# Ledger of designs, part 177: peptides against a protein of PDB entry 5T59

Target 1, 112 residues: chain A of PDB entry 5T59
Amino acid sequence: TTPTMQSTSLLTEHLGYPPISLVDDIINAVNEIMYKCTNAMEKYLMQRNIIGKKDFSDEIKIGTAKLESLLENSVDKNFDKLELYVLRNILSIPSDLLEENRFRLLHHEKLV
Target 2, 90 residues: chain B of PDB entry 5T59
Amino acid sequence: EHIRFQRLVQVCNKALEESIRKLQSWEKIHECFPNYGQTREGIENLTVCQQQVIKLWSNLSRVEFDAIFHERSIEEKLNQLDDLINKARS

## One batch from the design tools (peptide; made by RFdiffusion4, then SolubleMPNN)

Design b2_p27_6_s1 (from b2_p27_6, 12 letters changed)
Fold by OpenDDE base, seed 1:
Structure b2_p27_6_s1 (fold): chain B 112 residues (1-112), chain C 90 residues (1-90), chain A 27 residues (1-27)
Amino acid sequence: as target 1 above (112 residues)
Amino acid sequence: as target 2 above (90 residues)
Amino acid sequence: SEEKEEEEKLKEEVEKLRKLQQEVLAL
């Protein structure tokens, strides 16, 4: 179910925050984690950049950048799907509850 | 009875697992370091690095997502939402 | 290419939802 103005308002009142705020928290967190992981990878390998008499620093920098890009693309794709699913199927109110009488019920329950 | 929160956890885990899948592929890792990975020592370093990154990903995501869910009281709120919906339909 | 196109469509849908959410917040 696609969110509506009414459902979003009701959910905001129920949650105490807009539904999108939860999604933003999740996305911001995974992005932070992603770059921490890629940074750790680069640092680890750069401390081991010399094998024998050859310096692989340039290859390591390029390689880690490629992996970062791959991870970024995957994160973007999968968490876009997550965002849609959460907003449509989890943080959602069935249409029957958006009717006038059901709306009053939700409001009444909050006030009691 | 309560279904929304478990679904939230499921889709979060799925997104995390699918996102890290490429890094779980040794072939993909090796392709990024073609010459480095031709050395014994390089292979060893990449292997350890791969394992550590995956563990870091898993650990950080668990801690951070649990913190978010707690701060937002999302389990309680989603359970309440389920209850309200079920009550309205009864 | 098809996968990339699907990804773009997904992004568009996300953006539409976000716009709606922001509009509600602005009220």
Scores: peptide ipSAE 0.580, ipTM 0.947, DockQ to the pose 0.791
Fold by OpenDDE base, seed 5:
Structure b2_p27_6_s1 (fold): chain B 112 residues (1-112), chain C 90 residues (1-90), chain A 27 residues (1-27)
Amino acid sequence: as target 1 above (112 residues)
Amino acid sequence: as target 2 above (90 residues)
Amino acid sequence: SEEKEEEEKLKEEVEKLRKLQQEVLAL
């Protein structure tokens, strides 16, 4: 079910915030975590950059950057799918309820 | 009866698992460090690094997502939504 | 690439939904 202005408004009233805000929180969090992970990886390896009198600093930087890019692409893809699924199937209102009945129920629950 | 929050958790976990899948591949890790990974010590370092990153990913995501869900009261709200829908259809 | 095309379509769909959400917020 594709969200509509009506469903979004009703959900915003119910949640106390727009549905997209939850998704944004999730996406922002995973992005932050992603860069924390890649940063930790680089730092760990850079502290171990010398092996057998050879300096692998350049290779470590390039390699870590490649892994970061790979992770970024995967995160973007999978969380785009997540966003669509959440908005269409979780934070959604069935079409049959997008009538006065749903509206009345929301008001009733808020008043009780 | 209450299904929406469960689905939310499931799809979040799936997205997290699929996102980190590439880093779980030793082959993909090694190919990024072709010369470094030719040394014994390098392999050891990469192995530990891979394990630590995956653990960090898992732990941070769990903590942060749980915090988000709590702050947004999403379980309660989704349960209420389920109840409203079920009530309307009864 | 077919996969890249699918990813682009996915991004487009996400953008459409986001636009709708933003429009509601602006009201």
Scores: peptide ipSAE 0.581, ipTM 0.947, DockQ to the pose 0.840
Fold by OpenDDE base, seed 2:
Structure b2_p27_6_s1 (fold): chain B 112 residues (1-112), chain C 90 residues (1-90), chain A 27 residues (1-27)
Amino acid sequence: as target 1 above (112 residues)
Amino acid sequence: as target 2 above (90 residues)
Amino acid sequence: SEEKEEEEKLKEEVEKLRKLQQEVLAL
């Protein structure tokens, strides 16, 4: 189900933070990890840039940049899907709980 | 009974696995280093690099995602949400 | 390509959801 103003507000109260904050944490983390991985790869290969009498520094820089782009595109696609799924199917409230009486139930449980 | 947190973990793992899949392809790695990969030593370096990057990806994602889930208390919150839904329907 | 079009549609859906979330936060 698509999030609504009501469901988002209820979830924010329940979680103590907006649902989107969790998604942002996840996406920010994977992006950081992604660049750490590509940076490590470049550094590893640049320390091994000379084979025989040939210097492959330029090729390594271009190659790692290509891999970074490839990984970046894949991350963007897959975590866009993740964002939609989490917000629609995990951090969601069924329609039967969006009634006024159910809202009171949530408040009651919070106080207990 | 408690299903939401399990689903969250599953979709996170799936997204991570699908994202790294292209780096698991030796052919795609080699294509990015066409001349470097024609040398014996280059192939060895690329092989080790590929393995280390995949391991780094896996280890970092595990640690960071677990930290996020803990800091956000998401397992507890999702379990509570499941319980609330079940109570409302009973 | 069809794949790119689907990816753009996905991004649009994400953006719509994010706009909604931001509007709620602003209230």
Scores: peptide ipSAE 0.577, ipTM 0.947, DockQ to the pose 0.802
Fold by OpenDDE base, seed 4:
Structure b2_p27_6_s1 (fold): chain B 112 residues (1-112), chain C 90 residues (1-90), chain A 27 residues (1-27)
Amino acid sequence: as target 1 above (112 residues)
Amino acid sequence: as target 2 above (90 residues)
Amino acid sequence: SEEKEEEEKLKEEVEKLRKLQQEVLAL
């Protein structure tokens, strides 16, 4: 289900932080990891840029950049899907709990 | 009974796996290094590089995501949410 | 391409959700 102001507020109260904060943490982490991986790849190959008498530095730089772009696109796509899924299906409150009486229940349970 | 945290882990793993899939393709790797990959040493280097990157991706993601889940107490919170939902529906 | 179109739609949906989240946070 699509998040609402009510559900987001309730979840924020329950979690102690907005649901989007968790998603942001995840996305920030994977982005950091992504660039660490591509950087490591470039460095590894650049240390092995000469084969025989030929210097492949330019090709390595271009190739690594292409791979980085591919990875960026994949990360963006898949974690956009993740974001939607998490917010709609995991960090979500069923409609029956968004009724007034159920709303009170959530508040009451927190106080107990 | 508790399903949300399990689903969170699953979808995180899926996103990570799908994201790295193209780097797992030797064909894609080789395409990016057409001349380098025509040499024996180049192929060897690319092979090792590919393996190392995939391992690095896996290891870093595991550590970082576990840290996030811990810092956010998300398992506990999602379990509590499941319990609340189940209680309300009982 | 068709795939890119789907990707753009996905991004738009994400943006809509983020806007909603931001609005809630602003309250």
Scores: peptide ipSAE 0.581, ipTM 0.948, DockQ to the pose 0.830

Design b2_p27_6_s2 (from b2_p27_6, 10 letters changed)
Fold by OpenDDE base, seed 1:
Structure b2_p27_6_s2 (fold): chain B 112 residues (1-112), chain C 90 residues (1-90), chain A 27 residues (1-27)
Amino acid sequence: as target 1 above (112 residues)
Amino acid sequence: as target 2 above (90 residues)
Amino acid sequence: EEEKKEEEERKKEVEELRKLQEEVLAL
């Protein structure tokens, strides 16, 4: 189930930031890492682009781009799943705590 | 008692592992460099590149994710959340 | 001796990529 507005508000108060912010940090980080990895790979191979009498620069550029694309697709897929799981199962509040009485209790705990 | 942070780490690791899965395939790497990979020297270069980029992936993700978790105090916050839930159900 | 030469070349290649990785980590 999708997190409710109430749970989001409570978690935001508890965390000091919206739950989605954590996920955004994670996703932004992995995207940055992904491109750093592919860049390093391309640079390494481009330094070794000539074998014998043949220059493989074009093939290296195309090949690394293909790998980047594959990695992008995989990252998108797996971290979309991660986002859903985190927001639904980790950064979540059970329904019994979303009742008015429990809501007040959580607020009270925050103030103490 | 505290399970949420453990789950967070687990799913992060799983996502990272599954994301890099295709790069761990030599066949997939070779397919991207069909002519380059037909040379002995090319194979050697690709092999080293593959191994080291996977290590880079692992190292960078470890450093960056740990930094995020620390900055967001997520272990503490999730433990507190677990405690609140357990207390409420008691 | 030929094997030794190849091994040394591989070590150099690994080292070069390691240097690049360190540079990336510093960013």
Scores: peptide ipSAE 0.200, ipTM 0.872, DockQ to the pose 0.014
Fold by OpenDDE base, seed 4:
Structure b2_p27_6_s2 (fold): chain B 112 residues (1-112), chain C 90 residues (1-90), chain A 27 residues (1-27)
Amino acid sequence: as target 1 above (112 residues)
Amino acid sequence: as target 2 above (90 residues)
Amino acid sequence: EEEKKEEEERKKEVEELRKLQEEVLAL
């Protein structure tokens, strides 16, 4: 099930930010980490590109690029699933709290 | 009683683990460097590189995700949400 | 009894993780 506008509003009030903001932070972080990792890999291997008087620079660049692409695809797939799960199952409000009389409960707890 | 934050951590870890899975495969790494990996030194370099990048992935993700969770106060907020839900159902 | 309780809690955690993983995979 997809989060309702009402649920999003209530969660935003509770969290102090929209639920999607948390997911965005996570996704942005992993993307940054991903490219740091691939960059580190390339640099490490490029510093060791010559073996037995043979230059493997081209192969290293191609190979690292392939690994980066594989990692990108995997990150995209797995964190799309994460986003969906988090928004639907973790940052969610059951119908019990979506009733008018239950809205006051959230406000009350916020004020206390 | 408090389950949402635990689930958040679990799904984050799962996503991270699944994302790096291909890099954990020596066969996959070797396939990307077919000629380089046929040399003794190349194999050694790839082995170290693989180990280092996996560690880097793990360490960076731990630091960054913990920072996000702290900045967003998500553990506290999710615990409160659990409490609110439980209270509403009582 | 304490050991048994700890074991049961551990089993519950493992089961919850399994369920979570299955749900994520089903998405």
Scores: peptide ipSAE 0.129, ipTM 0.863, DockQ to the pose 0.025
Fold by OpenDDE base, seed 3:
Structure b2_p27_6_s2 (fold): chain B 112 residues (1-112), chain C 90 residues (1-90), chain A 27 residues (1-27)
Amino acid sequence: as target 1 above (112 residues)
Amino acid sequence: as target 2 above (90 residues)
Amino acid sequence: EEEKKEEEERKKEVEELRKLQEEVLAL
């Protein structure tokens, strides 16, 4: 099921932040990690760019860029799936509880 | 009884694993460096680089995701959500 | 002798990359 405005509001109150904020943190983190990894690889190989009498700097730069693109595509695909799953199945409220009763329980727990 | 946080960890691990899968292929790595990978030293450098980047991916993701989960108090909040749902159904 | 030299070179390469990884991880 698709998240409703009501569920988003209730979860925001419960979490102290909108559910999407958690997903955004995760996605931002993995993107940062991705570029750190590819940057580390490029730097390592560029320190070893000369084999014999041949300079492979251009090939290393192009090759690392290709790997980065490959990783970017995979990250985008898999974490888009993650976003949908988290918002629909983890950070979700069952429809039978999206009534006044659930709202009361949340407020009651907050006041206690 | 508490299932949501476990599922969150599982789906995060799956996404991380599937994302790095292509870099675990030596064939794909070698294809990106066709001439460099024809040299003995090049092969050695690529081998070390591949192995260590995968480890870096794993270590960084563990540290950063744990930090996010802590900062967002997500385990506690998801457990509370499970409890609230179970209480409402009892 | 040659095998020993190659092994030492590999160890150096691994160590260099390890240091780089630690720097990134420390950020």
Scores: peptide ipSAE 0.189, ipTM 0.869, DockQ to the pose 0.014
Fold by OpenDDE base, seed 5:
Structure b2_p27_6_s2 (fold): chain B 112 residues (1-112), chain C 90 residues (1-90), chain A 27 residues (1-27)
Amino acid sequence: as target 1 above (112 residues)
Amino acid sequence: as target 2 above (90 residues)
Amino acid sequence: EEEKKEEEERKKEVEELRKLQEEVLAL
């Protein structure tokens, strides 16, 4: 079930930010981490590109790029699933509470 | 009673684990470096690199995700949400 | 002796990668 506008509004009020903002932070973070990891790997191997007087620089660059691509695809797939799950099952309000009752509870808690 | 934050952590960990799975495969790593990995030194370098990059992945993810959760106060907010829902159903 | 040498080389490699990781973490 896709979150309703009402649910989003109520959650935004509760959280102080739209639910999607949390997911965006997570996704942005993992993407940054991903590139840091692949960059570190490439740099490490490039510092060790000569073995037996043979230069493996080209193979290292290509190989690291392939790994990066594989990681990118996996990250995209798994965190797309995460986004859907979080928005539907974690940052969600049961339909039976999407009435004046839920709204009152939010206000009540803020006043207490 | 409080379940949402636990679920958030679980699904984040799951996504991270599944994402790094390919790099955990020595076969996949070696396939990317077919000639380099035929040398003794190359194998050693790849082995160290594989192990350490996986650790880097885990450590960076832990630090960054914890920072996000803190900045967004998500544990507190999700616990409150659980409480509100439970209260409404009582 | 050969095993010891290989182990020392591995340790050096691990250390070098650790340094690089620290640089990445500092970003």
Scores: peptide ipSAE 0.201, ipTM 0.872, DockQ to the pose 0.015

Design b2_p27_6_s3 (from b2_p27_6, 9 letters changed)
Fold by OpenDDE base, seed 4:
Structure b2_p27_6_s3 (fold): chain B 112 residues (1-112), chain C 90 residues (1-90), chain A 27 residues (1-27)
Amino acid sequence: as target 1 above (112 residues)
Amino acid sequence: as target 2 above (90 residues)
Amino acid sequence: KEEEEEEKERKEEVKEIRKLVAEVEAL
């Protein structure tokens, strides 16, 4: 189910923060991790850039950049899917709970 | 009973696994370093590098995601949501 | 490619969801 104003508000009240904030945290984290990984890879290889008197620094930089791009694209795709799934299926309110009687229950539980 | 948090963990793991899949391909790694990978030493370095980056990816994601889940109290909140839903349907 | 089209569609869906959320947060 696609998020609505009502469901988002209720979830925000329940969570203490907007549902999207969790997703943002996750996405920000994975992005940070991604660049840490690619940076580490580049640094590791750059420390080993000379083999047989040949300097492979340029190739290493280019190659690492290519891998970063591949990873970046994959992260983007997969975490877009994640975002949609989380917001639609995990951080969601079933329609039956959006009815008046169930809505009252949500508020009642919050107050108790 | 409680399913939402489990699903969250599952989809997070799925996203992480799918994201790193291309780096798990030696072919793709080697293609990025065609000349470097023509040397024995280069191959060795790339092999170690590939293993390390995958490990780093896994370790960092585990630590960071767990931290997020904790900070957001998401397991508790999702369990409560499940309970609320189940109660409403009972 | 079909996958590319799906990706574009997915990105649009994400965009729409974020717009909706932004509206809620602005209240």
Scores: peptide ipSAE 0.487, ipTM 0.939, DockQ to the pose 0.817
Fold by OpenDDE base, seed 3:
Structure b2_p27_6_s3 (fold): chain B 112 residues (1-112), chain C 90 residues (1-90), chain A 27 residues (1-27)
Amino acid sequence: as target 1 above (112 residues)
Amino acid sequence: as target 2 above (90 residues)
Amino acid sequence: KEEEEEEKERKEEVKEIRKLVAEVEAL
């Protein structure tokens, strides 16, 4: 099911933070990791840019940029899917609990 | 009865695995360095680079995601959510 | 390609979800 205002509010109350905050943390983390990986790759190869008498610096820069782009696209795709899945299926409240009587139950449980 | 946190871990792992899939392909890496990869030393460097990047990806993701899950107390919160849902359906 | 269209659709869905969440956070 798709998130609603009611479910988001209830989950925010339960979690102590909006559900999207968890997803944002995950996405920010993987983006940071991604650029650390690509930066490490470029630096490693640039330290080994000369083979024999030939300087491969330009090819390394272009090649690492291509790999970065491939990784960016893959991360974007897969973590968009993750975001949708998490918000729809994990951080979600079943429709039967969104009824008035069930809503009261959740509040009651918190107060008791 | 507790299923949500398990699912969260599973989908995170899947996303990480699928994201790094192309970098696990030697062919893809070699294509990015066509001339560099024609040298023996270049092949050796690319091989080590590939291995290091994959390891770095795996290690950093494990550490960072575990830190996030701890910071957000998400296992406990998801277990509680499962319990609340099950209780309401009883 | 089909993959590009699916990606665009997915991005739009994510965008819509984020809009809904933003509205709740503003309350």
Scores: peptide ipSAE 0.351, ipTM 0.919, DockQ to the pose 0.886
Fold by OpenDDE base, seed 2:
Structure b2_p27_6_s3 (fold): chain B 112 residues (1-112), chain C 90 residues (1-90), chain A 27 residues (1-27)
Amino acid sequence: as target 1 above (112 residues)
Amino acid sequence: as target 2 above (90 residues)
Amino acid sequence: KEEEEEEKERKEEVKEIRKLVAEVEAL
């Protein structure tokens, strides 16, 4: 079920915020976590950049950048799927509740 | 009866698990550090790093997502939505 | 690739949903 103007409005009234706001919070959080993880990884390895007489700083920077890109692509893919699923299947209103009489029910329950 | 919040948690966990999957591959990690990973000490460092980053990912995501769910009162709201739907169909 | 096409389609679907939501919020 694809979101409609009616369903979005009803859900916004019910939630107190637009459904997309929850998704945005989730996506923003995971992106923040992602960069914290990659930053921590780089710092950890850069503190251990010299093995024997060789300095691996450049390789570490390139390697961590590659891992960041890999993680970023995976996050993008999987959380796009999550966004679609949440908005279509979780934060959704069945068609039978989109009838006018059901709309009144939602308002009635809110006022009680 | 209440199913929506459970599904939300499930799909969030799935997205998190699938996102970190490639970092769980030692082969993928090693490929990014071809020369560093040829040293004994480098392998040890990469092993610890891999373990720590996965733990950090899991811990941070748990804390942050729980905070979001709490701040948005999403469990209560989704339970109410389930109840409204069930009531309308009764 | 089929996977790339699916990803492109998914991104387009996300874009469409966000456009719809934005229009609703602008009202």
Scores: peptide ipSAE 0.401, ipTM 0.931, DockQ to the pose 0.817
Fold by OpenDDE base, seed 1:
Structure b2_p27_6_s3 (fold): chain B 112 residues (1-112), chain C 90 residues (1-90), chain A 27 residues (1-27)
Amino acid sequence: as target 1 above (112 residues)
Amino acid sequence: as target 2 above (90 residues)
Amino acid sequence: KEEEEEEKERKEEVKEIRKLVAEVEAL
């Protein structure tokens, strides 16, 4: 079920915040975590950049950047799916409850 | 009875697991460091790095997502939503 | 590829949902 203005309003009233705010928190968190992970990876390898007589710093920088890109793409894809699923199936109100009569019941429950 | 929060946790875990899957592939890791990974020490370093980053991913996501869920009181709110819906259908 | 097109479509769906709920957030 695709969100509507009505369902979003009702959920906002229920939650105390818009449903999208939860999704934004999740996405912001995973993005932060993602870059912390890639940064840690780069730092770890850069501390071990010399093997024998060879300096692999350039390869490490390029390699970690590639991994970051791969992770970014995967995060983007999977959390887009998550966003859609959450807003359509979790933070959602069944259509039968969005009818005027049912709508009033929800408001009544909130006020009581 | 209460299903929405359970689903939220499930889809979050799925998204996290699917997102990190590429880093769990040794082949993908090695491909990014073709010459570095041809050395014994390089292989060892990459192996440890891979393990550490995956653990970091798991630990950070657990802590941060739990914090979000708590701050947003989402379990309680979703349970209430389930109850409201079930009540309305009765 | 098919998966890439699906991803593009999914991104559009995300945009549409965000547009739809934007008014409520602004209130």
Scores: peptide ipSAE 0.459, ipTM 0.937, DockQ to the pose 0.874

